# Peptides against a protein of PDB entry 8YVU, part 68

Target 1, 39 residues: chain A of PDB entry 8YVU
Amino acid sequence: PQLCYILDAILFLYGIVLTLLYCRLKIQVRKAAITSYEK
Target 2, 160 residues: chain B of PDB entry 8YVU
Amino acid sequence: TWLTVLKKEQEFLGVTQILTAMICLCFGTVVCSVLDISHIEGDIFSSFKAGYPFWGAIFFSISGMLSIISERRNATYLVRGSLGANTASSIAGGTGITILIINLKKSLAYIHIHSCQKFFETKCFMASFSTEIVVMMLFLTILGLGSAVSLTICGAGEEL

## One batch from the design tools (peptide; made by RFdiffusion4, then SolubleMPNN)

Design b2_p14_3_s3 (from b2_p14_3, 10 letters changed)
Fold by OpenDDE base, seed 3:
Structure b2_p14_3_s3 (fold): chain B 39 residues (1-39), chain C 160 residues (1-160), chain D 39 residues (1-39), chain A 14 residues (1-14)
Amino acid sequence: as target 1 above (39 residues)
Amino acid sequence: as target 2 above (160 residues)
Amino acid sequence: as target 1 above (39 residues)
Amino acid sequence: SFLLLLELLKKQLS
């Protein structure tokens, strides 16, 4: 049971970090698309 | 730059907030249907007795819906309304986290005091079950609060 | 303890989905960068 | 409202 709670914490933190990275990457894709459209 | 990021993710945050609210409401309904919380002795279900899953879900749902509507219609009056709703949801989320932490402490104390070596005892089982539900609710509340705060910052940035 | 395992399963699935989406987005960024370089 | 939520989810997944 203790391992389960530790795993929950790790997975939760991983999810938050991945969400932030995904948002950053999505912004980069959008910026690249806008730059491509302006050319 | 960060404000621009939040504006672009406003719909996602709103959807996440609504989803979190719905899950919270579902958990509250299931717990109320399966367990007679009013008949359970102790404060192991204090968060449920306070009705947090219900009013918290309502606040988050309203905030999320208003945020989505505000983003779609792009009207100034809706932005202010969304900001107010998100602020209220943030306060509600903070209060909910506090209640859940208190409940968690009481549940853990109960388990410790009764020396719950026998998991199959009704009281120990209820305390353990309460602890697990409270942890799940805490995670959901943190997610909801994060979305509400992000939406609040986004709305405040639009008003400036 | 069973609820903890259910939560682990949900978070794990969420992490996998986010990882796949992140990989797709990263590939899109790379393709956009290559296209921009060729112009 | 629920349909709008589903559309938003679909948009985010697209």
Scores: peptide ipSAE 0.469, ipTM 0.793, DockQ to the pose 0.025
Fold by OpenDDE base, seed 5:
Structure b2_p14_3_s3 (fold): chain B 39 residues (1-39), chain C 160 residues (1-160), chain D 39 residues (1-39), chain A 14 residues (1-14)
Amino acid sequence: as target 1 above (39 residues)
Amino acid sequence: as target 2 above (160 residues)
Amino acid sequence: as target 1 above (39 residues)
Amino acid sequence: SFLLLLELLKKQLS
C-alpha cells in the first residue's frame, strides 16, 4: 500500500509539471497568434 | 507529418526510454537486494525470476542510446543500428508486458486464495508487494514500449 | 489499496493524454515560429 | 554517457 501511494505522488507531481508546461506553451501560442493577427 | 514530429522528438523519446530503463533496473536491483526471491514460494515474482527488469532495462537503454546517437550524427549505419535496436526493444517490451501480466494474475490469484486480510503475514505481504512492484514495472514497460515503437517508426520512415 | 490502484490508473492515463497534448501544442508553436520567421 | 544524458535532460527542460 505504501508503494502505491508513492507512485501516486510521483504521477501527481508529473501531472502538475506537465500541466504547467502545457499552460506555458498555450500562452506562447496565444501570443504568437495575436502577433500574427496584428501583421 | 507524423514522421517529422517523431523525428523531432526522437531525442526526447530516447532519453525517456533510458530513464525508464534505469528506473526498472534500480527497482530490480533493490528487490533483489532486499528479498531473496529464490526462497519465496510460488510464482509471485515470476517476472523477476525471468530477469525481465535486467534484460529489459538493458535493451531499452541500448535502444535509447543508439537512437540519440543516431539522431545526433545522422549516419546511415547508426540509423540502421538504431532501427534494429528499437525493434528489438519493442519486441522485448511486448514480451515483458506479457510476463508482467501473467505475474500480476498469479499474484492476484494468490491474494484471493489466501484471503489476505492480515497484512503482517509474510506471504500476504510478499504477494502485495509483488503486485505493487509489478504494476509499477508494467507502467514503466508501457512507457518504454511506447518510446521504442515511436523510435522504430521514425527509423523505418527514414529507411523508406 | 483498491482506491490507490484506481488513482494510479487515472493518473497514468492523464499523464499519457497530457504528453500527447503537449507534443501537439509544441508542434503548433514550432509551426507558428516558422511562419513568423518567414514574414 | 550519464553526463550526456543529464545534458539532454537539461536541454529538454530549457
Scores: peptide ipSAE 0.469, ipTM 0.794, DockQ to the pose 0.025
Fold by OpenDDE base, seed 1:
Structure b2_p14_3_s3 (fold): chain B 39 residues (1-39), chain C 160 residues (1-160), chain D 39 residues (1-39), chain A 14 residues (1-14)
Amino acid sequence: as target 1 above (39 residues)
Amino acid sequence: as target 2 above (160 residues)
Amino acid sequence: as target 1 above (39 residues)
Amino acid sequence: SFLLLLELLKKQLS
């Protein structure tokens, strides 16, 4: 049971990091789309 | 093209493979330091007795390093070397998964036979601990195998 | 303990889905960057 | 090797 909680913590941290990276990438896609629309 | 995507993510896959290998090595070292596997009766830690965390981590680390070096230097001989290392790592990963599945089956069978309702019983605790460690190692091995296979496909595509 | 394993499964699935979405988004950013460069 | 890994991680995060 303790190992399960450790795994949960690692997976949770991984999920947070991926979410942040996804948000950053989504912002980049939006910026690129706006730049392409203005040309 | 899927091959182009794999080539672009080759460094990421290599880093993931090295990281997975290091985590496996760390877990193996910690388990071996805390538990004297040689004195444990039964095949609960068969994967550890076979030395899988050690040789598996070495194979995955070498494969990942070679993949990264091959991508950075862009040399034909390094591509072939990386392909060979990734193939070897894929075989090692498959073997590791097989060993871990066998260990998991034995551990689960032990838990079912002894009707481990008392978690604080030494035998049930060890079986449960072994099951948890084996599941974690299995997860890491699957990730390592996935990265090694992806790198192998990428390397094979470059030869073509 | 059972809830912990369920949480692990959910977090693992979430991690896989986010990884796939991140890869797709990264491809979109690269395509957008190439299109902006050709222009 | 660890420094190389850190550099690769930084590159992926950039």
Scores: peptide ipSAE 0.469, ipTM 0.789, DockQ to the pose 0.025
Fold by OpenDDE base, seed 2:
Structure b2_p14_3_s3 (fold): chain B 39 residues (1-39), chain C 160 residues (1-160), chain D 39 residues (1-39), chain A 14 residues (1-14)
Amino acid sequence: as target 1 above (39 residues)
Amino acid sequence: as target 2 above (160 residues)
Amino acid sequence: as target 1 above (39 residues)
Amino acid sequence: SFLLLLELLKKQLS
């Protein structure tokens, strides 16, 4: 049971990090699209 | 389009494969160091007795390394070598999944037979621990197989 | 203990989905950058 | 080889 909770913690942390990276990438895509539209 | 996607992520997949291999190796070594698997009654640790964490880790590590080297040098001979290694790693991953499923079934059967309501009993604790480790290894193996298959498809696309 | 395993499965699935989405988004960023460079 | 892996990880994170 303790190992299960440790795994949950690792997976949860992984999910948070991926979510943050995804958000950053999404912002970059939007900025790139805006720059492309202005040209 | 999918091949292009895989090619762009080839380095990432290779790194993921190596990391998966390293984690599997670490788990194998930790379990072997903490538990005398050979002295444990029953086949609760059948996957470990089969040596899967070790040979699987080796295959995945080699495959990942070759994939990374192939991507960096972009040489035809390296691409072929990477394709071969990734194919071998994919086969190894499939075999590993099978072994882990069998081990999981045995562990669950053991828990059921002994009516392990009290997890503090040594045998029940070991069976539960084995089950947890096997599940973790199964997830890692699935990830490794996914990366190996992806790299294989990417390599096959480059050969065409 | 059963809840822990269910949580593991959900988090694992979430991680896979996020990884796929991240890859797709990264490709979009690259395509947008190429298009912007060609203009 | 381990250093190369670390460099690859850094490259992916950048």
Scores: peptide ipSAE 0.468, ipTM 0.794, DockQ to the pose 0.025

Design b2_p14_3_s4 (from b2_p14_3, 8 letters changed)
Fold by OpenDDE base, seed 1:
Structure b2_p14_3_s4 (fold): chain B 39 residues (1-39), chain C 160 residues (1-160), chain D 39 residues (1-39), chain A 14 residues (1-14)
Amino acid sequence: as target 1 above (39 residues)
Amino acid sequence: as target 2 above (160 residues)
Amino acid sequence: as target 1 above (39 residues)
Amino acid sequence: PLLLLFQLLLKELS
């Protein structure tokens, strides 16, 4: 049970980090698309 | 710039693979040091008895190292070597996953058959512990396989 | 304990999906950047 | 080192 909780914590942290990265990347894609549309 | 980014991604994947391998090796060594697996019922720690944490870790480590070296040196022979190693690691990872799944099923079956309601009973504790370790190893193996496959695809793309 | 393992599975799946989405998004950003550079 | 590589990758992607 303790190992499971540790794994949950690691996976949760990983998920949060990936979500943040995904959001940042999504914003970048949107910015790139807007810039391409203006050209 | 694109090539540089891809190279850095490959390096990251390689490092991830090495890390996964090291973690698997560490778990294997810890389990082997703490538990005398030879005296435990064979079905619970079948993956450990098969030596998967060791050979799997070796394969993943070699694959990751070769990938990193290939990326850094930009030599054709190293790229091919890395591709081969990653492919081998992918196969090894798949085999490892299969073994771990079988072990997990056996462990779960053992828990079910013996109606393990008391956690601190020796047999039930061992089965539960084995199940937890196997799940963790399975997770790590899947991550390693994912990295190896990704590196293989990248390497194959570079060869074309 | 069983709930913990279920959570692990969900988080793991989430991590894989996010990783794939991140990769796809990254490829899109690169394609957009290349297209912008050619214009 | 993995975290550093990840951070470096993030910086290059920015």
Scores: peptide ipSAE 0.471, ipTM 0.794, DockQ to the pose 0.022; fails the geometry check
Fold by OpenDDE base, seed 2:
Structure b2_p14_3_s4 (fold): chain B 39 residues (1-39), chain C 160 residues (1-160), chain D 39 residues (1-39), chain A 14 residues (1-14)
Amino acid sequence: as target 1 above (39 residues)
Amino acid sequence: as target 2 above (160 residues)
Amino acid sequence: as target 1 above (39 residues)
Amino acid sequence: PLLLLFQLLLKELS
C-alpha cells in the first residue's frame, strides 16, 4: 500500500509537469499562428 | 532552433529511458536481496526468475546511451545504431510486458486461492508485495517502451 | 488499497493521453514554423 | 543533469 501511494505521488507530479508543458506549448502555437497571420 | 529543441527532447527521452532502466535494475536487485526468490514457493516472482529486470534494464540503458551519443555527435552511423538499439529495446519492452502480465496473473491467482483476507500472513504478504512490485515494473516498462518507440520514430524521421 | 490502484490507473491513463497530445501539439508547432519560413 | 536539461528545454521553448 505504501508503494502504491508513492507511485501515485510520482504520477501526479508527472501529470502536473506535462500539463504545464502542454499549456506553454499551446501558447507558443498560438503566438506562431498570430505571427503567420500578420505576414 | 527547432532542430536544437528536437535534439534536446531526444536527449531527454534517452535520459528518461536510462532512468527507467536504472529504476528497474534497482527494484530487481532489492527484491533479489530481500526475498531470496529462489526459495519462494510458486511462480509469484516468475518475471524476476526470468531475469527481466536485468536484461530489460540493460537493453533500455544501451538504447538510452546510444540515443544520447547519437544526438551529441550527430553522426549517421550513430543514428542508425541508435535506431537499431531503440528497436531492440521496443521488442524487449513488449516481451517484458508479456512476462509481467503472466506474473501478475499468477500472483492474483495465488491470492485468490489462499483467500488472503489477512495480509499479515507471510505468504499473503509476499504475494501482495509481489503484485505491487510487478505492477510498478509494468508501468515502468510501458514508460520505457513509449520512450523507445518515440526515439525510434524520431530516428526514422531523420533518416528519411 | 483498491482506491490507490484505481488512482494509479487513472493517473497512468492521463499521463499517456497528455504525452500523445503533447506530441501532436509539437508536430503542429513544427508545421507552423515551416510554413512561416516558406513565406 | 536531467533537471538542468529540462530547465534548458523550458528556456529554449519559451
Scores: peptide ipSAE 0.465, ipTM 0.793, DockQ to the pose 0.021; fails the geometry check
Fold by OpenDDE base, seed 3:
Structure b2_p14_3_s4 (fold): chain B 39 residues (1-39), chain C 160 residues (1-160), chain D 39 residues (1-39), chain A 14 residues (1-14)
Amino acid sequence: as target 1 above (39 residues)
Amino acid sequence: as target 2 above (160 residues)
Amino acid sequence: as target 1 above (39 residues)
Amino acid sequence: PLLLLFQLLLKELS
């Protein structure tokens, strides 16, 4: 049971970090698309 | 740029908030149906006794619905209404987190005091079950608060 | 304890889906960067 | 893409 809670915490942190990275990457893709459209 | 991204995700955040509210209502209903909370001694289910799953879900649902309607209609008066609703939902979420933390502390203290070595004892089982439900509700409340705060920032950016 | 395992399963699935989406987005960014370099 | 993800999640939940 203690391992389950530790795993939950690790997976939760991983999910948050991945969400932030995904948002950053999505912004980069959008910026690249806008730059390509202006050219 | 961040405000533009948040504006594009406003509908998604609103839907997420409504979904979180629905899950909270479902959990509240299940707990009320399975457990006679009024007959349980102690403060193990203090968050449920306070009716948090019900009023919290209502606040988040209203906030999410108003946010979606505001985004779809693009009316200035709806933006202000959505901002007010999101602010109220954020306050409600913060209060809910506080109540859940207090409940969690009481549940953990109960488990510690009764030295729950025998998991099959009714009181220890109920305390453990309560702790698990409170943790799940806390997670859902954090997600709901995050969505409400994000929507509030979006609404404030549009007024600006 | 059973609820903890259910939460672990949900978070694990969420992490896998986000990882796949992140990989797809990263590939798209790389393709966009290559296309912009060729122009 | 978030809307598509949400639709996919709704489809998985239906």
Scores: peptide ipSAE 0.465, ipTM 0.779, DockQ to the pose 0.036; fails the geometry check
Fold by OpenDDE base, seed 4:
Structure b2_p14_3_s4 (fold): chain B 39 residues (1-39), chain C 160 residues (1-160), chain D 39 residues (1-39), chain A 14 residues (1-14)
Amino acid sequence: as target 1 above (39 residues)
Amino acid sequence: as target 2 above (160 residues)
Amino acid sequence: as target 1 above (39 residues)
Amino acid sequence: PLLLLFQLLLKELS
């Protein structure tokens, strides 16, 4: 059970990091799209 | 297009593969240090008895290192070497997954047969621990195989 | 213990899906950058 | 190293 909880913690942290990265990338895509539209 | 994306992520995939290999090696070492697998009856640790965490980690580490080196130097001979290593690592990963699945089935069968309601019983505790470790190793192996396959596809694309 | 394994499976699947989405988004950013460069 | 690789990848994508 302790190992399972440790794995859950690692996977949870990984998921949070990926979510943050995805959000940053999405913001970049939006900025690029806005810049392209203004041209 | 997909090949181009994979090529740009090749170094990252290689590093991920190395990390996966290191984690597998660490788990194998910890299990060997904490548990005397040789004295454990049954097939609940069949993957560990087969030495998968060790040789699998080695194959993934070599594949990842070669992939990183190949990407950094951008030499044709390194690309071929990386392709070969990644292919070998992919095969090793597939074999490892098979072994882990078999081990997982045996562990689950053991838990089911013994109706492990008492977690603190030695046999049930060991079976549960084995199952947890095998699941972790299975996840890591799947990640490693994914990276190795991706690197193999990238290498094959570069050869064409 | 069974619930912990189920949680692990869900988190693992989530991680895979996020990775795929991240890759797709990365491709979109690259396409947008190429289009911007050609202008 | 993973963070560094991610940063490098982000720089290459920008």
Scores: peptide ipSAE 0.466, ipTM 0.794, DockQ to the pose 0.020

Design b2_p14_4_s1 (from b2_p14_4, 12 letters changed)
Fold by OpenDDE base, seed 1:
Formats: structure tokens, sequence, C-alpha cells
Structure b2_p14_4_s1 (fold): chain B 39 residues (1-39), chain C 160 residues (1-160), chain D 39 residues (1-39), chain A 14 residues (1-14)
């Protein structure tokens, strides 16, 4: 049971980090698309 | 296009594979050091008895290292070696998943047969502990297999 | 303890999905960058 | 490269 909670914590942290990275990348894609549209 | 992306991520996949292998090896070492698996009743640690954490970790580590070295040096012989190692690691990972699933089934069956409601009973505790470790190792093995397969596809694409 | 394992499975699946989405998004960004460079 | 760097940073954080 304790190991399960440790794994949950690791996976949760990993999920948060990936979500933040995904959001940043998505914002970059949107910015690139806007810049290409203005060209 | 997908092959190009995978090629650019080869080092990352290799590092991930090595890390997964090292974690599996660490778990195996810890379990073997803390528990005398040979004297545990039942087959709740069948994956450990089969030595999967050790040989699997070795295969994944070698595959990952070769993949990283191949990507960095960009030598044809290293690419072929990495492809072979990744293929072997993929097979090993698949075998490992099978072993872990069998172990998980045995552990769960043990828990059900003995009606393990009392957590602090030695046998039930060991079965539950085994189940937890096997699940963790299963996740790690799936990650390792994914990386190895990805690297194999990349290597095959480079030879093409 | 059972709830912990269920959470682990959900978080693991979430991590895989996010990784795939991140890879797809990264590919899109690269394709967009290449297309912008060829103009 | 960014993911690799992040992963390396994560590894170094341990």
Amino acid sequence: as target 1 above (39 residues)
Amino acid sequence: as target 2 above (160 residues)
Amino acid sequence: as target 1 above (39 residues)
Amino acid sequence: NDLLLLYLELLLSF
C-alpha cells in the first residue's frame, strides 16, 4: 500500500509536468500559426 | 516523417530505457536482499525467481546505451548493433510482461484463496507486497518495451 | 489499497496519452517550422 | 531536445 502511494505521487507529478509542457507547446504552436497567418 | 521524429528522439528513448532498466534492477536487488524468495511459500515472486529484473535490466541497459552511442557517433556498425540490441530488448520486454502477468495472476489467486483480510499476516502481506511490486515492474516493463520498440523502428528506418 | 492501484492505472494511462499527444504536437510544430522556412 | 533536457533535469533532481 505504501508503494502504491509512492507510485501515485510519482505518476501524478509526471502528469503535471507533462501537462505543463503540453500547454507550453500548444501555446507555441498557436503563436507560430498566428505568425504564419499574418505573413 | 514519423521516422524522422523518432530518430531525433533516439537519445531520449535510450535514456528512458536505461533508466527503466536501472529501476527494475534496483527493485530486484532490494527484493532479493530483503526477502529470501526461495523460502517463500507459493509462486508469488515467480518473476523474481525467473530473474527477470536482472536479465531484463541488462538487456534494456545495453540496448539503451547502444542506442545513445549509435545516435551520437552516427556510425553504420553502431546503428546495426543498436537495432539488434533494441530488437532483443523488445523481445525480452515482451517476455517480461508475460512473466509479470503470470506472477500477478498467481499473487492475486493466492490472496483470494487464503481470504487475506488481515494485512499483517505474513503470507498475506507478502502476497500483497509481491502484487504491488509486480504491478510497478509491469508498468516499467511496458515503458521500456515502448522505448525499445520505438528505437527498433527508428533503426530499421535508418537502414532503409 | 485497491483505490490506489486504480489511480495508478488511470495516471499511467493519462501519462501515455499525454506523451503521445506531446509527440504529435511536437511533430506539428516542426512541420510548421519547415513550411515557414521554405517561404 | 527540450524533452531530453527536461528529462535530464529530472534525473539530476534525484
Scores: peptide ipSAE 0.513, ipTM 0.803, DockQ to the pose 0.045
Fold by OpenDDE base, seed 2:
Structure b2_p14_4_s1 (fold): chain B 39 residues (1-39), chain C 160 residues (1-160), chain D 39 residues (1-39), chain A 14 residues (1-14)
Amino acid sequence: as target 1 above (39 residues)
Amino acid sequence: as target 2 above (160 residues)
Amino acid sequence: as target 1 above (39 residues)
Amino acid sequence: NDLLLLYLELLLSF
């Protein structure tokens, strides 16, 4: 039971980190697209 | 395009394989050190009795190391060796999943037969603990298999 | 206890999906960068 | 530790 909750915590943290990275990457894609359009 | 993406992630996949292998090995070692599996009634730890944490960890570790070395040195013989190792690791991963599923079924059956409503009973606790560890190992094995298959596809693409 | 395992499964699935999306997005960033460089 | 550092370095490189 405790191991299950520990795993949940790890997976939750991993999900948060991935979400942040995804958001940052999405912003980069948008910036690159805008720069490409202005050229 | 997909092959190009996988090629760029080969080192990451190799590291993931090694990490997965190490975690599996650690779990196996801890369980074997804390619990006398031979004295536990039933086949609750059948995956451990089969030695999956050990041989699975070896296969994934070798596959991961070969993948990393192959990527760094970019030698034809290393690429072929990595492909072979990743193929073997993929087969091992599939076998491991099967073993873990069987173990999980046995553990769940044990819990059902003994009507483990009282969590603090020693036998029920062991069965529950086994179930938790097996589930964790199953997830790790799926991750390892995914990485091994990805590396196999990459290696096959490089040979073509 | 059962809820914990269900949560593990959901978080695991979420992690896989996010990883795939991150990979796809990374490819898009690279393609956009290449296109911008060729202009 | 070296493996973990390698993993972190790889994660940061992406």
Scores: peptide ipSAE 0.518, ipTM 0.803, DockQ to the pose 0.048; fails the geometry check
Fold by OpenDDE base, seed 3:
Order: sequence, then C-alpha cells, then structure tokens
Structure b2_p14_4_s1 (fold): chain B 39 residues (1-39), chain C 160 residues (1-160), chain D 39 residues (1-39), chain A 14 residues (1-14)
Amino acid sequence: as target 1 above (39 residues)
Amino acid sequence: as target 2 above (160 residues)
Amino acid sequence: as target 1 above (39 residues)
Amino acid sequence: NDLLLLYLELLLSF
C-alpha cells in the first residue's frame, strides 16, 4: 500500500512535468510554423 | 505568447474543469449513498460533511460552462462573466484543498491513534477508505484549480 | 487500497500517452528546424 | 491540434 502512494506521487509529478514540457514544445512548434509562414 | 496559448486552450480547460467537477460530484454521491456519514464517529469524512464535493462541483461546473460559452460566442459580457466565475472557482478550489488536507490529517491521525494493524476492523477500514477517497479528491481538486487558474489568467489577459 | 492501484493505472496510461505525444511533437520540431535550415 | 481535438471530443463524449 505504501508503494502505491509513492508511485502515485511520482506518476503525478511526472505527469505535471510532461504537461509543462509538452506545452513548451507545442509553443515552439507553433512559433516555428508562424516563422516559416512569414518567410 | 503564453496568454495566446491559454486562449487557444480555453475550451479544453473548461471541459477539463467540468469533467473534474462531475467526477467529484459522483464521488460525493456514491459515498453518501453507500455510507451514512452522519453516523460515523470522528472527522474521517470531514470534507464530505462540509459538503465540498457538492458545492465545489457546482462552482467548477459553472465556471467551466461559462468559459466554454464565452469562447464560443466571443461576447464581451460573457468574457467578464467567465472571469468572475473562474475567479470564484479558483477560490473554491483553494478552500477545497484546505478542507481536504485537514480531512487527510485527521484520517491519518485516526489510523495512528488506533494502531490500525487489523485492516479488517470496521473503523480502520473506514479510515483507510476515507484516506483513499480524500487523496483522489485532492488530485481532482488540484486539477480543477489548475484549470480554473489558467482560465482566470486567460480572462484577465483579455480584459487588459 | 484497490483504488490507489486504479489511480496508478490511469496515471501510468496518461504518462505513456503524454510521452508518445511529446516524442511526436519533438520529431515535428526537429523536422521544422531542418526545413527552416534548408531555406 | 488534431490530437487535441480528438482528446476534446473524447472528453465531451463522457
């Protein structure tokens, strides 16, 4: 049971970090697309 | 740039908020239907006794719906209404987190005091069950608060 | 205790999906960068 | 964006 809670915490943190990274990467892709369109 | 991204994801955030609210409401109704919380000794279900799953779900649902409607109709008056609703939902979420943390502390204290080595004892089982449900509700509340805050920031950026 | 395992499963699945999406997006960024460099 | 839309549709389906 204790391992379950620890795993939950790790997975939750991982999910948050991945979400932030995904958002950053998505912004980069959009910026790159806009820059490519302006050229 | 961040505001632009949040604006584009406003509908997604609203949907997430509504979903979180519905899940919270479902948990509340299930717990209230299966267990007579009023007859349970202690403050193991203090968050449920406070009615948080119900009023919190209402606030989150309203804010999410208003956010979606505001984005779809692009009306200035709806934007302002959505901002107000999202702000209220953010406050509600913060209050909910506080209530859930207090409930969690009480539940854990109960487990420690009674030395719940026998998991099959009714009281210990209820305390453990409460802890599990409160943790789940806490995660959902954090998600809901995150969406509400994001929507609030987006709305505030549109008003400026 | 069973509920935490269910949550673990959901979070794990979410993490996998996000990882796949992140990888896909990273590939897109790389392709966009290469295309921009060739121009 | 298409995957996000798919995710939105999935969320709306619940």
Scores: peptide ipSAE 0.498, ipTM 0.793, DockQ to the pose 0.039
Fold by OpenDDE base, seed 4:
Structure b2_p14_4_s1 (fold): chain B 39 residues (1-39), chain C 160 residues (1-160), chain D 39 residues (1-39), chain A 14 residues (1-14)
Amino acid sequence: as target 1 above (39 residues)
Amino acid sequence: as target 2 above (160 residues)
Amino acid sequence: as target 1 above (39 residues)
Amino acid sequence: NDLLLLYLELLLSF
């Protein structure tokens, strides 16, 4: 059970990191789209 | 194209493969250091008895390193070497998944047969621990295989 | 322990899906950057 | 640790 909880913690952390990266990338896409629209 | 995307992610996939391999080695080392697998009844640690965490990690590490080196140097001979290594790693990963699935089935069967309600019983604890470790290794092996296959496809695309 | 394993499976699946979405989003960013460079 | 840092760096660079 302890190992399972450790794995959960790792996967949870990984999910958080990926979510943050995804959000940052999404913001970049939006900025690129806005810049393309203004041209 | 898909090939172009995979080529750009080749180094990342290689690093992921190496990381997966290192984690597998760590798990193998921890299990071997903490548990005497030879004295455990049943085939609940069949993957460990087969030495998969060790040889599999070696294959994945070599494949990942070759992939990174191939991408950095961008030499034709390295591309071929990486393709060969990634192909070998893909085969090893597939074999590893098979071994882990068999181990998982045996571990689960053991738990069901013995009706392991008491977690602190030595046999049930070992079976549960094996199941947890095997599941973790299975996830890692799937990730490693995915990276190796992706790298193989990239390498094959570069040779064509 | 069973609930922990189920959580692991869900988090693992979530991680895979996020990775795929991140890759797709990255491709979109690259395409947008190329389009902006050609203008 | 170096491999992990490399992995994190790659993740951040992508």
Scores: peptide ipSAE 0.530, ipTM 0.809, DockQ to the pose 0.051; fails the geometry check

